# Peptides against a protein of PDB entry 4Z5W: the designs that were tried, part 163

Target 1, 305 residues: chain A of PDB entry 4Z5W
Amino acid sequence: IPDVFLELNKLWYFSAQSNLFNGEMPRSLSNSRSISLLSLRNNTLSGQIYLNCSAMTNLTSLDLASNSFSGSIPSNLPNCLRLKTINFAKIKFIAQIPESFKNFQSLTSLSFSNSSIQNISSALEILQHCQNLKTLVLTLNFQKEELPSVPSLQFKNLKVLIIASCQLRGTVPQWLSNSPSLQLLDLSWNQLSGTIPPWLGSLNSLFYLDLSNNTFIGEIPHSLTSLQSLVSKENAVEEPSPDFPFFKKKNTNAGGLQYNQPSSFPPMIDLSYNSLNGSIWPEFGDLRQLHVLNLKNNNLSGNIP

## One batch from the design tools (peptide; made by RFdiffusion4, then SolubleMPNN)

Design b2_p23_7_s1 (from b2_p23_7, 12 letters changed)
Fold by OpenDDE base, seed 3:
Structure b2_p23_7_s1 (fold): chain B 305 residues (1-305), chain A 23 residues (1-23)
Amino acid sequence: as target 1 above (305 residues)
Amino acid sequence: SELERLAYLEANKDKEKGIVTYE
């Protein structure tokens, strides 16, 4: 990418995604005063990520996903006072979340999916201080770590939590009960154990639950049959979605299915590939908004209602 | 069977699964 952005003093949106750009990010781009939306995803950009946050006063969205960047996560990003959305998916950092992210009050949406992030305990302890954080995607990180269950963790405004494919140990953490606005939870493809907690059914906005491919035992909590978002259409005010799309990875599709917004996911309960026992509750029939109920590959018994 | 389930999980553990934010 040429170093010509100093002359582009009115550049608001720069999208150069899905090209063959290589080398480092231009210094003039890292110092752009006008840019609000920057997307360079799916390129071969390299070097260290550097943004001059004191210059980039209009930066609101950053998508650098699927690049060959190296080094640490830029610790100065919280100084970008308007920066709301960050997609750093598929960047091999081999790093922890910077402590400076405790001060990242502008942050609303963060993805590090498949970014070789380490220390989930530290990551969650840091990110809980981001009071405006609504979307957190951490899939394919923290390999074989333990999902912290510390009750003091609090994500008050969290709407989307995705921590799939980490081989995480532990249980469904009680601290998630402190996230009453949670709409989408994906903890699939881990090594989570114990029972599915009944308090999940108290998350009135929860319309998408994926706990599949874990080691959960016991009965399906009856409280899941009373998930309010699945009983009735709540007129949920469409909040601004993240500026980055979601992709559900499937065995057959390299790219997966694209979802531009969390609301585009079908209302779903997926508990498949666990060790759950007992009956299927007839009251699942009350979940009139439910599109997908997946209970396959469990130890369930009795009649199918 | 539980054995088949475990074999399936083991065969898929290193595959990209779940929701991500890259193509």
Scores: peptide ipSAE 0.539, ipTM 0.885, DockQ to the pose 0.918; fails the geometry check
Fold by OpenDDE base, seed 4:
Structure b2_p23_7_s1 (fold): chain B 305 residues (1-305), chain A 23 residues (1-23)
Amino acid sequence: as target 1 above (305 residues)
Amino acid sequence: SELERLAYLEANKDKEKGIVTYE
């Protein structure tokens, strides 16, 4: 990418995704006062990620996913006072979340999916201070760590939490009950154990629940048949979605289905591939908005309702 | 069976699964 962005003093949106750009991000780009949305995803950019937040006063969205950047997560990003969305997926950091992210009040959406992030306890302890954080994607990190169950963790405004494919140990953490606006929860492909907690059914906005491919035991909590978002057509509040798309990685499809917004996911309960027992509640029939109910590969018995 | 479930999980443990934000 040429170092000519100083002359582009009116450039508000720069998208150069899915190209063959290599080398470092141009210094003039890292100092752009005009750029609001920057996407350089799916390139071969390298070097340290550096943004001059004192210059980049209009930066609101940053997508650097699927690049060859190295070094640390840039600790100065909280100084980008308008920066809301960050996609750092598939960047091999081999790092912890910077402590400075406690001050990241502008942050609304963050993804580190498949970015070799370590120490989930520290990450969640830091990120809980991001009061505006609504979307958090941490899939394919924290390999074989323990999902913290510390009751003091609070994500009050969290709407989307995705921590899949981490081989995480532990239980469904009670601190998630402090997120009453949670709409999408994916904890699939972990080693989570214990019972599925009944308080999950109290999350009135929860329309997508994936707990599949874990080691959950006991009965399906009856409270899941009372999920309000799945009973009634609650107006999906058109809240500003993240500026980055979501991809559901499936076994068979080379191309994951792209979902531009969390609301594009079908209403779903997936509890498949656990050790759940008991019966299927007939009251699942009350979930009139439910598109997918997946209970396969459990120890369920009785009649299918 | 439980054995089949465990074998399936073991065969898929290193696969990219779940929702991500990259293509």
Scores: peptide ipSAE 0.533, ipTM 0.880, DockQ to the pose 0.912
Fold by OpenDDE base, seed 5:
Structure b2_p23_7_s1 (fold): chain B 305 residues (1-305), chain A 23 residues (1-23)
Amino acid sequence: as target 1 above (305 residues)
Amino acid sequence: SELERLAYLEANKDKEKGIVTYE
């Protein structure tokens, strides 16, 4: 990318995604006073990620996903006082979340999916201090770690939590009950065990639940038949979405299905590929807004209602 | 069977699955 952004002093939106750009980010770009939205995803950019946050006072959205950047996560990003959305997916950091992210009050949406992030306990302990954090995507990190169940963890404003494909051990953490605005939960493709907790049915905004491909046991909690978002069509206020799309990976070779908004996901309960037993509750018939109920590959018995 | 389930999970453990934010 040419070093010409000093001359582009009115440039508000720069999108150069899905090209063949290589080398480092130009210094003039890292010092741009005008840029609000920056997307360079799906390129071959390299070197250390550096942004001069004192200069980049208008930066609100940053998408650097699927690049060849190296080194640590930039610890100075919290100094970008208007920065709300960060997509650092598929950047091989091999690092922990910086301690400085405790001060990242502007942060609303963060993805590190498949970025070789380590230490989930530290990551969650840090990120709980982000008071405006609504979307957190941590899929394909923390390999074989334990999902912390520390009840003191609080994500009060969390709406989307995705921590899939980490081979995480542990149980569904009780601290998630402190997230009453949770709309989408994906903990699929882990090694989570124990029972599915009944308090999940108290998450009145939860319309998408994926606990598939774990080692959960016991009965399906009856409280899931009373998920308010699935009983009645709440006017899902079109809330501000992340400035990055979501992709549901089904097969490695076929790409993922793209969802531009969390609200574009079909209302779903997926408990497939566990060791759940007991009956299918007839009261699942009360979930009039439910599009997908996936209970396959369990130990369920009795009649199908 | 439970054995088939475990074999399926083992065969898929290293696959990119779930929701991500990249193509």
Scores: peptide ipSAE 0.539, ipTM 0.886, DockQ to the pose 0.895
Fold by OpenDDE base, seed 2:
Structure b2_p23_7_s1 (fold): chain B 305 residues (1-305), chain A 23 residues (1-23)
Amino acid sequence: as target 1 above (305 residues)
Amino acid sequence: SELERLAYLEANKDKEKGIVTYE
């Protein structure tokens, strides 16, 4: 990418995604006072990610996903006072989340999916201080770590939590009950154990639940048949979605299905590939908004309602 | 069925699964 952004003093949106750009991010781009949205996703950019937050006073969205950046996660990003959305997916950091992120009050949406992030305990302890955090995607990190169950963890404004494919141990963490606005939960493809907690059914906004491919035991909690978002058509006010799309990875090498916003996901309960027992509750028939109920590959018995 | 489930999980452990934010 040429170093000409000083001349582009009115440039508000720069999207150069899905190209063949290589080398480092231009210094003039890292110092742009005008840029609000920056997307360089799916390129071959390299070097250290550096943004001059004192200059980049208009930066609100940053998508650097699927690049060859190296080094540490930029600890100065919280100084970008308007920065709301960050997509650092598929950047191989091999790092922990910087402690400075506890001060990241502008942050609303963060993805580190498949970014070799380490220490989930530290990550969640830091990110809980981001009071405006609504979307957190941590899929394909923290390999074989323990999912912390510390009840003091609080994500009050969290709407989307995705921590899939980490081989995480532990149980469904009680601290999630402190996120009453949770709409989408994906904890699939872990090694989570214990029972599915009944308090999940108290998450009135939860329309998408993926607990598939874990080691859960016991009965399906009856409270899941009373998930309010799946009983009634709440007029889900289209809340501002992250500036980055979501992709559901399937078993096939085919590109994942793209979802531009969390609301584009079909209302779903997926508990498949666990060790759940007991019956299928007839009251699943009350979930009139449910599109997908997947209970396959469990130890369920009795009649199908 | 449990052995089949475990075999399925083992065969899929290294595959990219779940929701991500990259293509």
Scores: peptide ipSAE 0.529, ipTM 0.877, DockQ to the pose 0.922

Design b2_p23_7_s2 (from b2_p23_7, 15 letters changed)
Fold by OpenDDE base, seed 1:
Structure b2_p23_7_s2 (fold): chain B 305 residues (1-305), chain A 23 residues (1-23)
Amino acid sequence: as target 1 above (305 residues)
Amino acid sequence: SAAEVQAYLEANKDKVHGIVTFE
């Protein structure tokens, strides 16, 4: 990418995604006063990520995903006072979340999916201080770590939590009960154990639940038949989406389904590939907004309602 | 069984599963 962004003093939006750009990010771009939305995803950009937050006063969205950047996560990003959305997916940091992110009050949406992030306990302890954090994507990190169950963890404004494919141990964490606005939960493809907690059915905004491919035991909580967002249409909160798309990956096929907004996901309960027992509750029939109920590959018995 | 589920998970651990934010 040419270093010409000083001349582009009115540039508000720059998208150069899905190209063949290589080398470092231009210094003039890292110092742009005008830019609000920056997307360089799906390129071959390299070097260290550096943003001059004192200059980049209009920066609201940053998508650098699927690049060959190296080095540490930029600890100065909280100084970008308007920065809301960050997509650092598929950047190999091999790092922990910086302690400075405790001060990241502008942050609303963060993805580190497949970014070699380590120490989930530290990451969640830091990110709980982000009072405006609504979307958190941590898929394909923290390999074989334990999902912390510390009751003091509090994500009051969290709406989308995705921590799939981490081989995480532990249970469904009680601290999620402190997130009453949770709409989408994906904890699929982990090694989570114990029972599915009944308090999940108290998350009145939860329309998408993926607990598939874990080691959950016991009965399906009857409270899941009372998920208010799946009973009635009224609770479809149109929310400001992250400026980055989501991709549901299935099996070996490189082509995931793209979802531009979390609200575009079909209402779903996926509990497949666990060790759940007992009956399928007939009251799942009350979930009139539910599009997908997947209970396959469990130890369920009795009648299918 | 729990063992069969675990074996299935281990056989698929190197695959990308779930929701991500990369193509």
Scores: peptide ipSAE 0.517, ipTM 0.869, DockQ to the pose 0.751
Fold by OpenDDE base, seed 2:
Structure b2_p23_7_s2 (fold): chain B 305 residues (1-305), chain A 23 residues (1-23)
Amino acid sequence: as target 1 above (305 residues)
Amino acid sequence: SAAEVQAYLEANKDKVHGIVTFE
C-alpha cells in the first residue's frame, strides 16, 4: 500500500480488503487524522501493528483480520478514544491480552478469532473492565485451557459471546448470568462438562445458543422452553452491529456462511453431540420464533414431541 | 456415549468449527 494518506486529509473510510497487499501498513495511514473506518482484512500485510492514537482521533473501526502481522497486540489501542470495533482475527500474536485494555472504554466489539491468544483467565479479567463491550469473539484460542467460572466476572452489557473451538475445559460459567442482555452464545466445540445450567433460560434476549460438541450431561433444562426471545417477536432493538462480518464455519476449510450482523443468525438452540439424557420437552413447541432445534447425538429418550 | 463424544471432538480438534470473524 503506498504511503500517500497524508494527502488524503478528507479520507473517512478506507476499505482495501480482499486484495494482495503486502509489506507494512503505511506510516501515513497509521497517522491519519481523518480516517474513521479502516479495513485491510484478507491481505498479506506484515510487520508490527502500530497506530498513532494521538493522531488517529477519528478512528472508530479497525479490521486487520487475516494478515501476516507479527509481534505483540498494540497496548496503546485504548488511547484511540473513539475506537469501538476491532477485528484482529487470524493474526498470529502468540500473546496475552494487554493489561492496558482495562482502560478501553470506547471498545464495543472485539474479535481475536484464531489469533493464538493465551490465558483466557487474564483475558476475561481484563476485558470485563470494558464497560461498553457488547461483542466478544475469542474462537480458536486458549487451546485446552480452563474456562474460568469466577462469579466476580461481570460483562453487564455483553450481547454476543463466541468462544468456540478452544478445547476449553470447565462448565458453563455462572458469571454469564450477570449478562442479562446476552443475545448470542457460542461455546461449541470445547470440552465443557457438567450440566447445562437452568439460568440460561432466564436470558430473555438469548435467541442463539450453541453448546454443541461438548461433554454436557444430565437433562436439557426445561427453562430453555421459556426463552422469551424465542416465544415472542420481541422487537430486537437493532443496536449497532460490529463493523466486521461473522462466518459460521462447518467441517471444511471451505467458505462458511457469512452473517453481516448477529441478528442475521437464525434463532437456534444447538445442543447436539453431547451426553444429554432424559426427554425432549414438548414445550419446545412454544418457541414460535425458533428456526433450528438440534439435539442429535445425545442420550435422549422417550417420544419426540 | 461420553467416550464417543470425546473421540469425535479429538478427531475434529484441528478443524475450524463455530462462529469466527475471518473468511
Scores: peptide ipSAE 0.515, ipTM 0.853, DockQ to the pose 0.747
Fold by OpenDDE base, seed 5:
Structure b2_p23_7_s2 (fold): chain B 305 residues (1-305), chain A 23 residues (1-23)
Amino acid sequence: as target 1 above (305 residues)
Amino acid sequence: SAAEVQAYLEANKDKVHGIVTFE
């Protein structure tokens, strides 16, 4: 990418995604006062990520996903006082979340999906201080770590939590009960154990639940038949979605279904590939908004309602 | 069974599953 962004002093949106750009980010881009939205995803950019937050006063969205960047996560990003959305997916950091992210009050959406992030306990302890954090995607990190169950963790405004394919151990964490606005939960493809907690059915905004491909035991909580968002058409407040798309991967590294916003996901309960027993509750018939109920590959018995 | 689920997960550990934010 040429170092010409000083002349582009009115440039508000720069999208150069899905190209063949290589080398480092140009210094003039890292110092742009005008840019609000920056997307360089799906390129071959390299070097260390550096942004001059004192200069980049209009930066609101940053998508650098699927690049060859190296080094540490930029600890100065919280100084970008308007920065709301960050997609750092598929950047091999081999790092922990910086302690400075405790001060990241502008942050609303964060993805580190497949970014070699380490220490899930530290990551969650830091990110809980981001009071405006609504979307958190941590899929394909923290390999074989334990999902912390510390009850003091609080994500009060969390709407989307995705921590799939981490081989995480532990149970469904009790601290998620402190997230009453949760709409989408994906904890699929882990080594989570224990029972599915009944308090999940108290999450009135939860319309998408994926607990598939774990080691859950016991009965399906009857409270899941009372998920309010699936019983009635509550006006899904179209909240501002992240400026980055989501991709649902199924048994493949290539392609996937693209979803531009969390609300585009079909209302779903997926509990497949566990060791759940007991019956299918007839009251699943009350979930009039449910599009997908996947209970396959369990130890369920009795009659199908 | 839990053992079968674990074996299935280990056999598929190198595959991408779930929701991500990359193509």
Scores: peptide ipSAE 0.495, ipTM 0.852, DockQ to the pose 0.733
Fold by OpenDDE base, seed 3:
Structure b2_p23_7_s2 (fold): chain B 305 residues (1-305), chain A 23 residues (1-23)
Amino acid sequence: as target 1 above (305 residues)
Amino acid sequence: SAAEVQAYLEANKDKVHGIVTFE
């Protein structure tokens, strides 16, 4: 990418995604005063990510996913006072989340999916201070770590939590009960154990639950049959979606179904590939908004309602 | 069984599963 952005003092949106750009990010681009949305996703950009947040006063969205960047996560990103959305998916950092992210009050949507992020405890302890954080994607990180169950963790405004394919140990964390606005939970493809907690059914906005491919035991909580978002069409508060798309991967390293918004996911309960026992509750028939109920590969018994 | 689930998880550990934000 040429270093010509100094003269482009009116450039508001720059999208150069899905090209063959290599080398470093231009210094003039990392100093752009006008740019609001920057997407360089799906390139071969390299070097260290550096953004001059004191210059980039209009930066609201940053998508650098699927690049060959190296080095540390930029600790100065919280100084980008308007930066709301960050997609750092598929950048191999091999790092922890910077402590400076405690001050990241503008942050609404963050993805580090497949970014070799380490220390989930530190990550969640830091990110809980992001008061405006609504979307958090941490899939394919924290390999074989333990999912923190510390009740003091609070994500009050969290709507989307995705921590799939981490081989995480532990249980469904009780601190998620402090996230009453949670709409989408994906904890699939971990080593989570214990019972599915009944308080999940109290998350009135929860329309997508994926706990598949874990080691959960016991009965399906009856409270899941009363998930309010799946019983009735609630007025979903139209909040601005993340500026980055989601991809549901199914047993593949490439491709997947694209979802431009979390609301585009079909209402789903997936508890498949666990060790759940007991009956299928007939009251799942009350979930009139439910599109997908997947209970396969469990130890369930009795009648199919 | 729990053992079959664990074996399936281990056999698929190097594959991408769940929701991500990369193509």
Scores: peptide ipSAE 0.504, ipTM 0.863, DockQ to the pose 0.773

Design b2_p23_7_s3 (from b2_p23_7, 12 letters changed)
Fold by OpenDDE base, seed 5:
Structure b2_p23_7_s3 (fold): chain B 305 residues (1-305), chain A 23 residues (1-23)
Amino acid sequence: as target 1 above (305 residues)
Amino acid sequence: SELERLEYLEKNKDKEKGIVTYE
């Protein structure tokens, strides 16, 4: 990318995604006072990520996903006082989340999916201080770590939590009960154990639940038949989605399905590939908004209602 | 460890599963 952004003093949106750009980010770009949205995803950019937050006063969205950047996560990003959305997916950091992210009050959406992030306990302890955090994607990190169950963890404004394919141990964490606005939960493809907690059915905005491919035991909580978002057409308030798309990777060699917004996901309960027992509750028939109920590969018995 | 992550990714190349934010 040429170092010409000093002359582009009115540039508000720069999208150069899905190109063949290599080398480092231009210094003039890292000092741009005008840029609000910066997307460089799906390139071969390298070097250390550095942004001059004192200069980049208009920066609101940053997408650097799928690049060859190296080194630490930029600890100064919380100084970008308008920065809301960060996509750092598929960047090999081999790092922990910086302690400075405790001060990241502008942050609303964060993804580190497949970014070699370490120490899930530290990550969650830091990120709980981000009071405006609504979307958190941590898929394909923290390999074989334990999902912390510390009740003091609080994500009050969390709407989307995705921590899939981490081989995480532990149970469904009680601290999620402190997230009453949760709409989408994906904890699939872990080694989570215990029972599915009944308090999940109290999350009235929860329309998408994926607990598939774990080691859950016991009965399906009857409270899941009372998920209010699946009983009634709540007006899905089109809340401002993150500026990055979501991709549901399926087992097919076909590219993952793209979802531009969390609201584009079908209303779903996926409990497949566990060790759940007991019956299917007839009251699942009350979930009139449910599109997908996946209970396959469990130890369920009795009649299908 | 990062080695365990790489081993997991190699064993599961066809099995990147769950929701991600990259193509």
Scores: peptide ipSAE 0.504, ipTM 0.878, DockQ to the pose 0.343
Fold by OpenDDE base, seed 3:
Structure b2_p23_7_s3 (fold): chain B 305 residues (1-305), chain A 23 residues (1-23)
Amino acid sequence: as target 1 above (305 residues)
Amino acid sequence: SELERLEYLEKNKDKEKGIVTYE
């Protein structure tokens, strides 16, 4: 990419995604005072990610996903006082989340999916201080770590939590009960164990629950039959979604289904591929908004209601 | 380790990997 952005002092939106751009990000781009939304996703950009946050005072959205960037996560990003959304998916950092992210009050949506992020305990301890954080995607990181169960962790405004395919150990963490606005939870493809906690049914906004491909035991909590968002159409105020799309990776090499918003996911309970026992509750019939109930590959018994 | 991560990614190439934010 040419270093010409100094002359483009009115450039508000720059999207150059899915091209063949190589080399480093231009210094003039990293110093742009006008850019609000920057997307360079799906390129071959390399080097260290650097943004001059003192210059980039209008930056609200950053998508650098699927590039060949290396080195540390930019610790100065919290100084970008208007930066709300960050997609750093598929960037090989091999790093921990910077301690400076405790001060990232503008942050609303963060993805590090498949970015070689390490130390989930530190990551969650840091990110809990981001009071405006609504969307957190950490899929394909933290390999074989333990999911922290520390009750003091608090994500008050969290709506979307996705930590799939990490081989995480532990249980469904009690600290999630402190996230009453949670709408989407994906903890699939881990090594989570224990029982599914009944308090999950108290998350009134929870319309998408994926706990599939774990080692959960015991009965399905009856409280899941009373998930309010699945009983009645709540007027889910379409809050501004992240500026980055979601992709559900399916087993087929067919491109994952793109979901532009969390609300585009079908209302779902997926508990498949566990060791759950007991009966299927007839009261799942009360979940009139539920599109997908997946209970396959468990030890369930009795009658299908 | 990063090697174990790569081995996991390769072994699970043809499996559902949950939700991500890349194509």
Scores: peptide ipSAE 0.509, ipTM 0.870, DockQ to the pose 0.353
Fold by OpenDDE base, seed 4:
Structure b2_p23_7_s3 (fold): chain B 305 residues (1-305), chain A 23 residues (1-23)
Amino acid sequence: as target 1 above (305 residues)
Amino acid sequence: SELERLEYLEKNKDKEKGIVTYE
């Protein structure tokens, strides 16, 4: 990318995604006062990510996903006072979340999916201080770590939590009950154990629940049959609008479905590939908004209602 | 039941590896 952004003092949106750009991000771009949305995803950009937050006063969205950047996560990003959305997916950091992110009050949406992030306990401890954080995607990190169950963790405004394919140990964490606005939860493809907690059914905005491919035991909580978002359409909850798309990874080479918004996910309960027992509750029939109910590959018995 | 219909539709879906934010 050429170093010409100093002259582009009116440039508000720069999207150069899905190209063949290589080398470093140009210094003039890292100092742009005008840019609000910056997307450079799916390129071959390299070097350390550096943004001059004192210059980039209009930056609201940053998508650098699927690049060859190296080094640390930029610890100065919280100084970008308007920066709301960050997609750093598929950047190989091999790092922890910076402590400075405790001060990241502008942050609303963050993805580090497949970014070699380490120490989930530290990551969640830091990110809970982001009072405006609504969307958090951490899929394909923290390999074989333990999902912290510390009850003091609090994500008050969290609407989307995705921590799939981490081989995480532990249980469904009680601290998620402190997120009453949670709409989408994906904890699939982990090694989570114990029972599915009944308090999940109290998350009145939860329309998408993926707990598949874990080691959960016991019965399906009856409270899941009373998920209000799946009973009625009345929960016109303000949708989380991250400036990055979501992709559901399937095992097959069939191109992953792109979801531009969290609301574009079909209302779903996926509890498949666990060790759940007991019967299927007939009251799942009350979930009139449910599109997908996946209970396959469990130890369930009795009649299908 | 409607539940049986929903389960049948999902029975043949491949295992998914979770949601990510990259292509």
Scores: peptide ipSAE 0.602, ipTM 0.869, DockQ to the pose 0.320; fails the geometry check
Fold by OpenDDE base, seed 2:
Structure b2_p23_7_s3 (fold): chain B 305 residues (1-305), chain A 23 residues (1-23)
Amino acid sequence: as target 1 above (305 residues)
Amino acid sequence: SELERLEYLEKNKDKEKGIVTYE
């Protein structure tokens, strides 16, 4: 990318995604006072990520996903006082989340999916201080770590939590009960154990639950048949979605289905590929908004209602 | 470890499952 952004003093939106751009990010771009949204995803950009937050006073959204950047996560990003959305997916950091992210009050949406992030305990301890954090995507990190169950963890405004394919150990963490606005939970493809906790059914906004491909035991909690978001069409307040799309990877070599908003996900309960026992509750029939109920590959018995 | 992540990804290339924010 040419170093011409000093001349572009009115540039508000720069999207150069899905091109063949290589080399480092231009210094004039890293110092742009005008840019609000920067998307450079799906390129071959390299070097260290550096943003001059004292200059980039209008920066609100940053998408650098699927690039060849190296080094540490930029610890100065919390100094970008208007920065709300960050997509750092598929960047090989091999790092922990910086302690400076405790001060990241502007942050609303963060993805590190497949970014070689380490230490989930430290990551969650840091990110709980981001009071405006609504979307957190950590899929394909923290391999074989333990999902912390520390009850003091609080994500009060969290709407979307995705921590899939980490081989995480532990149980469904009690601290998630402190997130009453949770709409989408994906903990699939882990090694989570124990029972599915009944308090999940108290998350009135929860319309998408994926606990598939774990080691859960016991019965399906009856409280899942009373998930309010699946009983009635509450007007899902179309809150501003993250400025980055979501992709549900399917087993087929066909590209993952793109979802531009969390609300575009079908209302779903997926408990497949566990060791759940007991009956299917007839009261699943009350979930009139449910599109997908997947209970396959369990130890369930009795009649299908 | 990063090695365990790479081994997991290699063994599960056809099984990159879950929701991500990249194509």
Scores: peptide ipSAE 0.509, ipTM 0.877, DockQ to the pose 0.341

